# Ledger of designs, part 19: peptides against a protein of PDB entry 6FBK

Target 1, 90 residues: chain A of PDB entry 6FBK
Amino acid sequence: EDTGVRVELAEEDHGRKSTIALRLWVEDPKKLKGKPKDNGAIEFTFDLEKETPDEVAQEMIESGFFHESDVKIVAKSIRDRVALIQWRRE

## One batch from the design tools (peptide; made by RFdiffusion4, then SolubleMPNN)

Design b2_p13_6_s2 (from b2_p13_6 with K2M T8R K10L)
Fold by OpenDDE base, seed 1:
Structure b2_p13_6_s2 (fold): chain B 90 residues (1-90), chain A 13 residues (1-13)
Amino acid sequence: as target 1 above (90 residues)
Amino acid sequence: SMRKHTFRVLPKP
């Protein structure tokens, strides 16, 4: 489903390293329960082998980017992109 | 992973 949160690669993925750069931003705030900050994209590194979308999402909440009620939707957004990236690598 | 991330906030277009 459309989470209203977009996650994209911040770099070309040649499928060689487990660490990738991602950018995350709110595309449709109506899909979120809280009111996220009107910021630009959040760029961060994600380790495909060591990290989970839930952990990263939780850290984003703790950092104040999103309301705690939106942790799952943020995590799903990351998960969906990560899954797509992994699928493309196979 | 217990590694903490550096979140770089880019300027809004």
Scores: peptide ipSAE 0.680, ipTM 0.882, DockQ to the pose 0.764
Fold by OpenDDE base, seed 2:
Structure b2_p13_6_s2 (fold): chain B 90 residues (1-90), chain A 13 residues (1-13)
Amino acid sequence: as target 1 above (90 residues)
Amino acid sequence: SMRKHTFRVLPKP
């Protein structure tokens, strides 16, 4: 499902390390329940082995990027991209 | 994970 939140690799993935650089931004704000801050893309590192999309999404909310009501949609957007990256590594 | 992230906000196009 289209979450309205886009997540992309911020670097070329050679499948060699467990950490990857990601960029996340809102493509369709109407998909979100709350109103996110009007930000550009958010760049961050994600550890494929140690971190979960839910934890990262929660931290983004605590940082003020998104409303708490959108934690699951943000987490899903990260999860979907991470899964795709992992599948491509197989 | 107990690790906290550094979120870098890039300029909006």
Scores: peptide ipSAE 0.681, ipTM 0.882, DockQ to the pose 0.778
Fold by OpenDDE base, seed 3:
Parts: structure tokens; C-alpha cells; sequence
Structure b2_p13_6_s2 (fold): chain B 90 residues (1-90), chain A 13 residues (1-13)
């Protein structure tokens, strides 16, 4: 499903590290319930073994990047990309 | 993990 939030690798993944660099940005703001800040891409490190998309999304909400009503859609965007990366590593 | 993340906001063109 198109969440309107895009998440991409910020580096090439050779499947050797448990941590990856990701970039997240709003591609279609109409898909969100709240009005996010008009920021550029947000770059961050994600630990594939220790962290969850929900935890990262919640921290983004607390940081003011998104409205609390959009926590699940942000988490889903991260989850979908992480799952795809893990599938490619198999 | 419950560690704090560093969110680097890149410039928007």
C-alpha cells in the first residue's frame, strides 16, 4: 500500500552489517492525516536486529516531524522498506 | 532498542 511516505537506503547494502542508513521523506502529504513539517529527507541509522519501526516512528513523532495520528503510517513505511531489505538479503 | 536516534534533516531542494 502507498503510504505517501518514502523510505530508501542511504547507502549500498551488501548484507554484511546489522545496521543500515535510511532516508525518509513525505512524497504525498495527502495520504497523511496531519500536516507534517515541510522538511527535506530525514536520514538515520536503523539496527535490523535490535530496533523496531514503531519505536523509530514514535521517536519521530516526539521530535515533532509528524502528527501523532500518523505514527502507524510512518512505522509502516519504515517496516515495508526494512522487510524488503531483509528479503533481498536471503 | 530504546536509544535515542540522531535524525539528520537534509536540505530540501
Amino acid sequence: as target 1 above (90 residues)
Amino acid sequence: SMRKHTFRVLPKP
Scores: peptide ipSAE 0.679, ipTM 0.882, DockQ to the pose 0.733
Fold by OpenDDE base, seed 4:
Structure b2_p13_6_s2 (fold): chain B 90 residues (1-90), chain A 13 residues (1-13)
Amino acid sequence: as target 1 above (90 residues)
Amino acid sequence: SMRKHTFRVLPKP
């Protein structure tokens, strides 16, 4: 489903590293329950082996980027992109 | 992971 949160690669993925650079931003704020900060894209690294979308999403909440009620939608957005990247690596 | 991330906020276009 369309979460209203977009996640894209911030770098070209050659499938060599376990870490990837991602960018996340709100594309449709009305899909979120809370009101996120009116920021640009959030860039961060994601370790495909050590990290989970839920953990990263939770940290974003704690950092104040999103309301706690939107943790699952943020996590899903990350998960969906990560899964796609992993599938492309196969 | 227990590692904390550095979230770099880019300027809004």
Scores: peptide ipSAE 0.681, ipTM 0.881, DockQ to the pose 0.773

Design b2_p13_7_s1 (from b2_p13_7, 5 letters changed)
Fold by OpenDDE base, seed 4:
Structure b2_p13_7_s1 (fold): chain B 90 residues (1-90), chain A 13 residues (1-13)
Amino acid sequence: as target 1 above (90 residues)
Amino acid sequence: AKRKRKFKVLPKP
């Protein structure tokens, strides 16, 4: 499913650390129920061992980047990218 | 208290 939210690595992943740098941005705003801030990509660190996509998404909502109605779509976007990264590490 | 996550907002393209 295309969430309209894109998530990519902000750094080269050598599979050595449990933390990765991610970059997230809105690619198709019409896929979102709310209207996100009209800014550039959001860069953040994600701990593959300690954090979950849902927790990070919720923090983005609390920070005002997205409307609460879009928490699941944001979380899914992060989850899908994280899963892909983990599979590539294997 | 919950630690505030650091989000780096990049310039709009």
Scores: peptide ipSAE 0.688, ipTM 0.884, DockQ to the pose 0.626
Fold by OpenDDE base, seed 3:
Parts: C-alpha cells; sequence; structure tokens
Structure b2_p13_7_s1 (fold): chain B 90 residues (1-90), chain A 13 residues (1-13)
C-alpha cells in the first residue's frame, strides 16, 4: 500500500554489512493524518539485525518530524523498504 | 540512558 512516505537506499547495497544508509521523505502529505514538517529527505543508518522500523519511527516522532498519529505509517514505510532489501539479499 | 539518534536533514529541492 502507498503510504505517501518514500524510503530509499542512500548507498549501494552489496549485502556485505548489517547496517544500511536510508533516506526518507514525504511524497504525498495527503496520506498522513498530521501535518509533518516541510523538510527535505531525512538520512539515517539502520541496523538490519538490531533495530526495528517502529523504534526508528518513534524516534522520528520524538524529534518532531511527524505527528504521533502517523507513527505507524512511518514505521510501515521503513519496514516495507527494509523487507525488500532483505529479500534482495537472498 | 537512551542515545540520541543521528538524523541528517537534507535541503528540500
Amino acid sequence: as target 1 above (90 residues)
Amino acid sequence: AKRKRKFKVLPKP
């Protein structure tokens, strides 16, 4: 499902390390319940073995990037990209 | 103590 939030690799993934660099941004703000900050893309590292999309999403809320009502949408966006990356590594 | 996550905000085009 299209969450309106896009997540992409910020680097080429050769499947050699457990951490990846991701870039996240809002493509369609109409899909969100709250009004996010009008920021550019947000870059961050994600540990495929130790971290979860929900934890990262919560931290984004705490940092003020998104409204708390959209935490699950943000988490899903990260989860979907992470899952795709993991599937491609197989 | 919870470590602060590093978020790099890029300029909006």
Scores: peptide ipSAE 0.689, ipTM 0.884, DockQ to the pose 0.619
Fold by OpenDDE base, seed 1:
Structure b2_p13_7_s1 (fold): chain B 90 residues (1-90), chain A 13 residues (1-13)
Amino acid sequence: as target 1 above (90 residues)
Amino acid sequence: AKRKRKFKVLPKP
């Protein structure tokens, strides 16, 4: 499912670190319930072992990047990318 | 207290 939110690696992944740099941005705002800020990509570190997409998404909402009604779609976007990264590592 | 996550906002292309 296309969430309208895109998440990519902000660095080359050599599969050696438990932490990765991610970049997230809105590609299709029509798929969001709220109106996100028209910002550039949001770059952040994600710990593959300690953190969850839902937690990070919630922190993005708390930081004001997205409306609370879009927490799940943001979380899914992160989850899908993380899952893909993990799959490629194995 | 919960540590504040660092988010770096890049310039819009």
Scores: peptide ipSAE 0.688, ipTM 0.883, DockQ to the pose 0.624
Fold by OpenDDE base, seed 2:
Structure b2_p13_7_s1 (fold): chain B 90 residues (1-90), chain A 13 residues (1-13)
Amino acid sequence: as target 1 above (90 residues)
Amino acid sequence: AKRKRKFKVLPKP
């Protein structure tokens, strides 16, 4: 499903590290319930073994990037990308 | 305690 939030690798993944650099940005704001900040992409490191999309999404909300009502859509966006990355690593 | 995650905000193109 198109969440309106895009997540991409901020670096090339060689499948050597458990951590990856991700870049997240709003592509279609009308898909969100709240009004996100009009910012550029957000870059962050994600540990494939220790962290979860839900935790990161929560932290983004706490940081003020998204409204709490959009936690699940943000988490899904991260999850979908992470799953794809993991599938490619297998 | 949980450390604050580092988020790098890039400028909007």
Scores: peptide ipSAE 0.689, ipTM 0.884, DockQ to the pose 0.630

Design b2_p13_7_s2 (from b2_p13_7, 5 letters changed)
Fold by OpenDDE base, seed 4:
Structure b2_p13_7_s2 (fold): chain B 90 residues (1-90), chain A 13 residues (1-13)
Amino acid sequence: as target 1 above (90 residues)
Amino acid sequence: SHVKKTFKILPKP
């Protein structure tokens, strides 16, 4: 499903390390309940072994990037991209 | 992880 939030690799993935660099940005703000800040893209690392999309999404909420009501949609966006990356590694 | 994450903002071009 189109969450309106886009997540992409910020680096080339060689499938060798457990951490990846991601970029996340709002592509369709109408899909979100809150009104996110139009700051551009958010770049961050994601540890495939230690972190979860829900925890990272919650960190983004606490940092003020999104409204708390949008935590699940943000988490889903991260989860979907991470899953795709994992599938490509196999 | 319980370590707080660092988020880097890349402004719109």
Scores: peptide ipSAE 0.631, ipTM 0.869, DockQ to the pose 0.716
Fold by OpenDDE base, seed 1:
Structure b2_p13_7_s2 (fold): chain B 90 residues (1-90), chain A 13 residues (1-13)
Amino acid sequence: as target 1 above (90 residues)
Amino acid sequence: SHVKKTFKILPKP
C-alpha cells in the first residue's frame, strides 16, 4: 500500500548496528487525513531492537508533525521501510 | 523506549 509517506535511510546501512538513521517526509499529502506541516524531512534514529513503528509514530504525533488520525499510516510507513532493511540484512 | 525521541527537521529545498 502506498502510504504517501516516504521513509529512507539517512546513512549507509552496514547491517551491524541495532540502530539506524532514517528520514521521513510526506510525498503525497492527499493520502493523509490531516494536513501535515510542510517540512522537508524528519531525521531520527530507530532502534531495531527496542523501538516499534507505532511508538515512534506516536512520538511524531505528540511532537505535532502529523494529525492523530494518521498515526497508523505513519507507523505503517516506518514499518514497511524497517522491514525492507531487515530483509536486506538477512 | 524510556527516552524521549529527538526529531531533526531538515529544511525543505
Scores: peptide ipSAE 0.630, ipTM 0.869, DockQ to the pose 0.719
Fold by OpenDDE base, seed 2:
Structure b2_p13_7_s2 (fold): chain B 90 residues (1-90), chain A 13 residues (1-13)
Amino acid sequence: as target 1 above (90 residues)
Amino acid sequence: SHVKKTFKILPKP
């Protein structure tokens, strides 16, 4: 499903670390319920072993990047990208 | 993880 939120690797993944660098930004704002801040892309690390998309999404909401009502769509966008990365590692 | 995350904002080009 197209969430309107794009998530990409911010670095090349060689499958050696449990942490990856990601870049997230809104590509289609009309798919979100709230109005996100127009600050640009957000870069962050994601620990494949310790973190979850839901937890990271929640922190983004708490940081003011997205409206609370969009926590699930943000989490999904992260989850989908992480899944693809993990599939490529296998 | 309970470590607070750091989010880096990249300005739009």
Scores: peptide ipSAE 0.630, ipTM 0.869, DockQ to the pose 0.744
Fold by OpenDDE base, seed 3:
Structure b2_p13_7_s2 (fold): chain B 90 residues (1-90), chain A 13 residues (1-13)
Amino acid sequence: as target 1 above (90 residues)
Amino acid sequence: SHVKKTFKILPKP
């Protein structure tokens, strides 16, 4: 499913670290229920062993990047990218 | 984890 939110690696992944750098941005605002801030890309680290997409998405909401109604779609975007990265490591 | 995350905003290209 196209969430309208894009998530990419901000660094090369050699499959050695449990922490990865990600970059997230809105590609299609029409897919979101709320009106996100017109910021650039959001760069952050993600600990594959300690963090979850839902927790990170919630922190983004609390930080004011997205409306609370879009927490699930943001979490899904992160989850999908993380899953893909994990699959590539296997 | 309960550590506060740091979100870095990158400027639009």
Scores: peptide ipSAE 0.630, ipTM 0.870, DockQ to the pose 0.741

Design b2_p13_7_s3 (from b2_p13_7, 6 letters changed)
Fold by OpenDDE base, seed 2:
Structure b2_p13_7_s3 (fold): chain B 90 residues (1-90), chain A 13 residues (1-13)
Amino acid sequence: as target 1 above (90 residues)
Amino acid sequence: SHKKREFKVLPKP
């Protein structure tokens, strides 16, 4: 499903470490229930072994980037990208 | 970790 939220690598992934840098931004705000801040891309690190997309998404909500009603859609966007990265590493 | 996550906000194009 197209969440309207795009997540990409913010760095080259050589598959050497569990931590990766990601970049997240809204491409289609119509797919969100709330109104996100009109910001540019958000860069953050993600530990493939210790962290979950739901945790990171919740932290984004608490930081004010997204409405609480959109936590699952944000989490899904992160999850889908993380899964793709992991698949490419195999 | 109990540290607050760092989010770097880039400017819109």
Scores: peptide ipSAE 0.680, ipTM 0.882, DockQ to the pose 0.658
Fold by OpenDDE base, seed 1:
Structure b2_p13_7_s3 (fold): chain B 90 residues (1-90), chain A 13 residues (1-13)
Amino acid sequence: as target 1 above (90 residues)
Amino acid sequence: SHKKREFKVLPKP
């Protein structure tokens, strides 16, 4: 499912670190319930072993990047990318 | 984690 939120690696992944740099941005705002800030991509680190997409998404809401009603689609976007990264590592 | 997450906002293209 296309969430309208795109997440990609902000660095090359050599599959050696548990922490990766991600870049997230809104590609299709129509799929969001709230009105996201018209910002550029958001870069952040994600620990594949210690953190969850839901936690990070919630932190983004708390930081004001997204409306609380969109926490799940943001989390899903992160989850989908993380899963893809993990699958590629294996 | 108890640390506040850092978010780096890049310029809009």
Scores: peptide ipSAE 0.680, ipTM 0.882, DockQ to the pose 0.703
Fold by OpenDDE base, seed 5:
Structure b2_p13_7_s3 (fold): chain B 90 residues (1-90), chain A 13 residues (1-13)
Amino acid sequence: as target 1 above (90 residues)
Amino acid sequence: SHKKREFKVLPKP
């Protein structure tokens, strides 16, 4: 599903560590319920073993990047990318 | 306790 939010690796993944660097940005703001901040891409680390997409998405809301109504769509975007990365590591 | 997450905002292309 196209969430309008794009998430990609911000670094090359060799599958050796539990933390990865991700880059997230809005590709299609029309798919969001609220108006996100007018920012460029957001880079952050994600611990594949300890963290969840929902937690990270919520933290993005609290940081003011997205409206609270878009927490689930942001979380889904992160989840989908994380799952893909994990599948490629197998 | 957890540290406040760091988000790095990049310039728009």
Scores: peptide ipSAE 0.682, ipTM 0.883, DockQ to the pose 0.693; fails the geometry check
Fold by OpenDDE base, seed 4:
Structure b2_p13_7_s3 (fold): chain B 90 residues (1-90), chain A 13 residues (1-13)
Amino acid sequence: as target 1 above (90 residues)
Amino acid sequence: SHKKREFKVLPKP
């Protein structure tokens, strides 16, 4: 499913550490229920061992980047990218 | 963690 939210690695992943740098941005705003801030990509660190996409998504909502109604869409976007990264590490 | 997450907002393209 195309969430309209893109998540990519912000750094080269050598599969050595549990933390990775991610970059998230809106590609298709019409896929979102709310209107996100009109800014560039959001860069953040994600701990593959300690954190979950839902927790990070919620923190983005609390920071005002997205409307609460889009928390699941944001979480899914992060989850899908994280899963892909983990699969590539195997 | 209860620490406030750091979000780096990059300039709009």
Scores: peptide ipSAE 0.679, ipTM 0.882, DockQ to the pose 0.683

Design b2_p13_8_s1 (from b2_p13_8 with E4V H8S D9K)
Fold by OpenDDE base, seed 1:
Structure b2_p13_8_s1 (fold): chain B 90 residues (1-90), chain A 13 residues (1-13)
Amino acid sequence: as target 1 above (90 residues)
Amino acid sequence: SKRVFKVSKEIPP
């Protein structure tokens, strides 16, 4: 399903590190319940072994990037991209 | 510990 949130690699993934750099931004704001403040890309690192998309999404909300009602859609966006990255690594 | 989030106004195509 289309979350309206796009997540891409911020750097080339060579499949060697447990951490990856990701970039997240809103592509279709109509899919979100809340209204994001800024129309920019959020760049962050994600530890494939220690972190979960849900926890990272919650941290984004705590930082004020998204409304709490959108935690699951943001988490799903991250999860979907991470899954693709993991699948490509296998 | 707070996670570091870098915000860029440039959106990738």
Scores: peptide ipSAE 0.630, ipTM 0.887, DockQ to the pose 0.869
Fold by OpenDDE base, seed 4:
Structure b2_p13_8_s1 (fold): chain B 90 residues (1-90), chain A 13 residues (1-13)
Amino acid sequence: as target 1 above (90 residues)
Amino acid sequence: SKRVFKVSKEIPP
């Protein structure tokens, strides 16, 4: 389902590195329970082998980007994009 | 958190 949070590659993925650059932003704030502090895009590196969407989402919460009640929806948005990227790599 | 997050006001279309 639509999380209202969009995640895209911030760089071209050649499928050679275990790390990828991602960009995350809110498209539909109504899908979130809290109000994000910023309306910009958040860029970060994600290790496909060592990191999990949930852990990264938790770190975003700790950094103040999202309300704690939205951790799961943020994690899902990351997970869905990561899965898609991995499927394309295979 | 020690993770580096870069924020940009420019959102992709």
Scores: peptide ipSAE 0.633, ipTM 0.889, DockQ to the pose 0.747
Fold by OpenDDE base, seed 3:
Structure b2_p13_8_s1 (fold): chain B 90 residues (1-90), chain A 13 residues (1-13)
Amino acid sequence: as target 1 above (90 residues)
Amino acid sequence: SKRVFKVSKEIPP
């Protein structure tokens, strides 16, 4: 499923660290129910062992980046990218 | 504490 939200590595992943740097931005705003306040890229670190996509997505909502109705779609975009990174490490 | 988010106007290709 195309979430309209893209998540990419903000740094090279050598498979050694438990934390990764990610960059998230909206590619297709029509896929979202609400309107993002900004059209920029959001950079953040993600702990592969301790954090969850839903947790990070909720923090983005609380920070005002997305509408609460889009928390699950944002979480999915993060989850999908994290899964790909984990699969590449295995 | 709040998570640190860095916002950039530049969108990667």
Scores: peptide ipSAE 0.634, ipTM 0.890, DockQ to the pose 0.850
Fold by OpenDDE base, seed 5:
Structure b2_p13_8_s1 (fold): chain B 90 residues (1-90), chain A 13 residues (1-13)
Amino acid sequence: as target 1 above (90 residues)
Amino acid sequence: SKRVFKVSKEIPP
């Protein structure tokens, strides 16, 4: 499902390390329940072994990027991209 | 520790 939130690699992934750089931004704000404080791209690192999309989404909300009601949609967008990256690594 | 988030004004294409 299209969450309206896009997540892409912010660096080339050689599939050699458990940490990846991601970039996240709102592509369709209508899909969100709340209004993001800004419409920029958020870059962050994600540890494939130690971190979860839900925890990262919570941290984004705590940082004020998204409304708490959108934690699930943000987490899903991260989860979906992470899954694709892991599948591509094969 | 606080997670580092880097914000860019421009959205990638």
Scores: peptide ipSAE 0.636, ipTM 0.889, DockQ to the pose 0.872

Design b2_p13_8_s2 (from b2_p13_8, 4 letters changed)
Fold by OpenDDE base, seed 3:
Structure b2_p13_8_s2 (fold): chain B 90 residues (1-90), chain A 13 residues (1-13)
Amino acid sequence: as target 1 above (90 residues)
Amino acid sequence: SKRVFRVSPEIPP
């Protein structure tokens, strides 16, 4: 499913650290129910062992980046990228 | 504490 939200590594992943740097931005705003307050890229670190995509998405909502109605689609975008990174490490 | 988010106007290709 195309969420309209892209998530990419902000650094090279050598598979050694439990934390990774990610960059998230909206590619297709029509896929979102609300209107994002920013059209730039959001950078953040993600702990592969301690954090969850849902928690990070919730924090983005609380920070005002997205409407609460889009929390699940944002979480899915992060989850999908994290899964790909984990699969590549295995 | 609140998570740190860095916003950049540049979108990667």
Scores: peptide ipSAE 0.656, ipTM 0.896, DockQ to the pose 0.845
Fold by OpenDDE base, seed 5:
Structure b2_p13_8_s2 (fold): chain B 90 residues (1-90), chain A 13 residues (1-13)
Amino acid sequence: as target 1 above (90 residues)
Amino acid sequence: SKRVFRVSPEIPP
């Protein structure tokens, strides 16, 4: 499902390390219940072994980027991209 | 520790 939130790699992934750089931004604000802090791209690192999409989404909300009611949609967008990256790594 | 988030005003194409 299209969450309206896009997540892409912010660096080339050689599939050699468990940490990846991601970039997240709102593509369709109508899909969100709240109003995002800004309309820029958020860049962050994600540890494939130690971190979860839900925890990262919570941290984004705590930082004020998104409304608490949008934690699920933000987490899903990260989860979907992470899964895709892992599948591509084979 | 607090997670580091870097915000770019421009959205990638």
Scores: peptide ipSAE 0.657, ipTM 0.895, DockQ to the pose 0.843
Fold by OpenDDE base, seed 4:
Structure b2_p13_8_s2 (fold): chain B 90 residues (1-90), chain A 13 residues (1-13)
Amino acid sequence: as target 1 above (90 residues)
Amino acid sequence: SKRVFRVSPEIPP
């Protein structure tokens, strides 16, 4: 389902590194319970082998980007994109 | 958290 949060690659993925650069932003704020502090795109590196979407989402909450009640929806958005990237690598 | 987050005001179309 549509989380209202979009995640895209911030770099071209050649499928050679375990880390990828991602960009995440809110596309539909109505899908979130809280109001995000920023309206820009959040860029970060994600390790496909060591990190999990939930952990990264938690770190975003701790950094103040999203309300704690939206951790799962943020995690899902990351998970869905990561899964898609993984599928394309296979 | 120690994770580095970079915020860009430019949102992709």
Scores: peptide ipSAE 0.653, ipTM 0.895, DockQ to the pose 0.746
Fold by OpenDDE base, seed 1:
Structure b2_p13_8_s2 (fold): chain B 90 residues (1-90), chain A 13 residues (1-13)
Amino acid sequence: as target 1 above (90 residues)
Amino acid sequence: SKRVFRVSPEIPP
């Protein structure tokens, strides 16, 4: 499903580190229940072994980037990209 | 713990 939130690698993934750099931004705000704070790209690192998309999404909400009602859609966006990256590494 | 988030105004194409 299209979450309206896009997540991409912020740097090339050579498949060697458990940590990756990601960039997340809203592509279709109509898919979100709340209104995003700004129209910028959020950059962050993600540990493939220690962190979960849901926890990172919750931290984004706590930081004020998204409304709490959108935590699951944001988490899914991260999860989908992470899964794709993992599949390509296999 | 507080995660570091960097906001860039430039959106990738």
Scores: peptide ipSAE 0.655, ipTM 0.895, DockQ to the pose 0.836

Design b2_p13_8_s3 (from b2_p13_8, 4 letters changed)
Fold by OpenDDE base, seed 5:
Structure b2_p13_8_s3 (fold): chain B 90 residues (1-90), chain A 13 residues (1-13)
Amino acid sequence: as target 1 above (90 residues)
Amino acid sequence: MKRVFKVSKEIPP
């Protein structure tokens, strides 16, 4: 599913660290229910072993990047990218 | 600690 939110690696992944750098931005705003406060790319680290996409998405909401109604679509965007990265590591 | 989010006003291609 195309969430309209794009997530990419912000650094090269050598498959050695449990932490990766990600970059997230809105590619198709009409897929979101709310209007994002900013139209930039959000860069953050994600611990593959300790963190979950849903928790990170919620933190983005709390930071004011997205409306609370879009938490699940943001989480899915992160989850899908993380899963892809993990699949490539194996 | 609150998560650190760095925002770039330029969207990558």
Scores: peptide ipSAE 0.614, ipTM 0.885, DockQ to the pose 0.879
Fold by OpenDDE base, seed 1:
Structure b2_p13_8_s3 (fold): chain B 90 residues (1-90), chain A 13 residues (1-13)
Amino acid sequence: as target 1 above (90 residues)
Amino acid sequence: MKRVFKVSKEIPP
């Protein structure tokens, strides 16, 4: 499923740290229910051991980046990328 | 503590 939200590594991943740097941005706004306020890329760190995509997505909503109705779409985007990163590490 | 988000106006290709 294409979420319309892209998530990429903001740094090279050597598979050594539990923390990774990610960059997230809207690629297809039609996939979102709400209207993104800004058209920028959001950079953040993600702890593979302690954090969940749902929690990070919620924090993005609370920060005003996305509408609450899009929390699951954002979370899925993060989850899919994180899973891919983890698969590549194994 | 609230999460730190950095916003870049440049979108990667």
Scores: peptide ipSAE 0.610, ipTM 0.883, DockQ to the pose 0.886
Fold by OpenDDE base, seed 3:
Structure b2_p13_8_s3 (fold): chain B 90 residues (1-90), chain A 13 residues (1-13)
Amino acid sequence: as target 1 above (90 residues)
Amino acid sequence: MKRVFKVSKEIPP
């Protein structure tokens, strides 16, 4: 499912660290129910061992990046990318 | 503490 939110590695992944740098931005705003305040890319670190996409998505909502109604779609976009990265490491 | 988010106006290709 296309979430309209794109998540990519902000650094090269050599598969050695438990933390990765990610970049997230809206590619198709029509897929979101709310309107993001900014149209830029959000960069953040994600710990593959300790953190969850849902927690990070909630923190983005609290920071005002997205409307609360879009928390699940944001979380899914992060989850999907993290899964791909983990599968590539195996 | 709150998570650090860095906002960039440049969108990657």
Scores: peptide ipSAE 0.610, ipTM 0.884, DockQ to the pose 0.870
Fold by OpenDDE base, seed 4:
Structure b2_p13_8_s3 (fold): chain B 90 residues (1-90), chain A 13 residues (1-13)
Amino acid sequence: as target 1 above (90 residues)
Amino acid sequence: MKRVFKVSKEIPP
């Protein structure tokens, strides 16, 4: 399902580190229940071994980027991209 | 310690 939220690598992934740099932004705001704080790209690091998409999504909401009702859709967006990155590493 | 988020106004195509 299209979440309306896009997540991409912010740096080239050589598959050597457990930490990756990601960039997240809203492509289709109609898919979200709330209104994002800013219409920009959010850059952050993600530890493939220690962190979860749900935890990161929750932290984004706590930071005010998204409404609490959109935690799952944001988490899914991160999860889907992380899965693709992991598959490419294998 | 809060997670660091960097915001960019430039959105990739």
Scores: peptide ipSAE 0.612, ipTM 0.883, DockQ to the pose 0.863

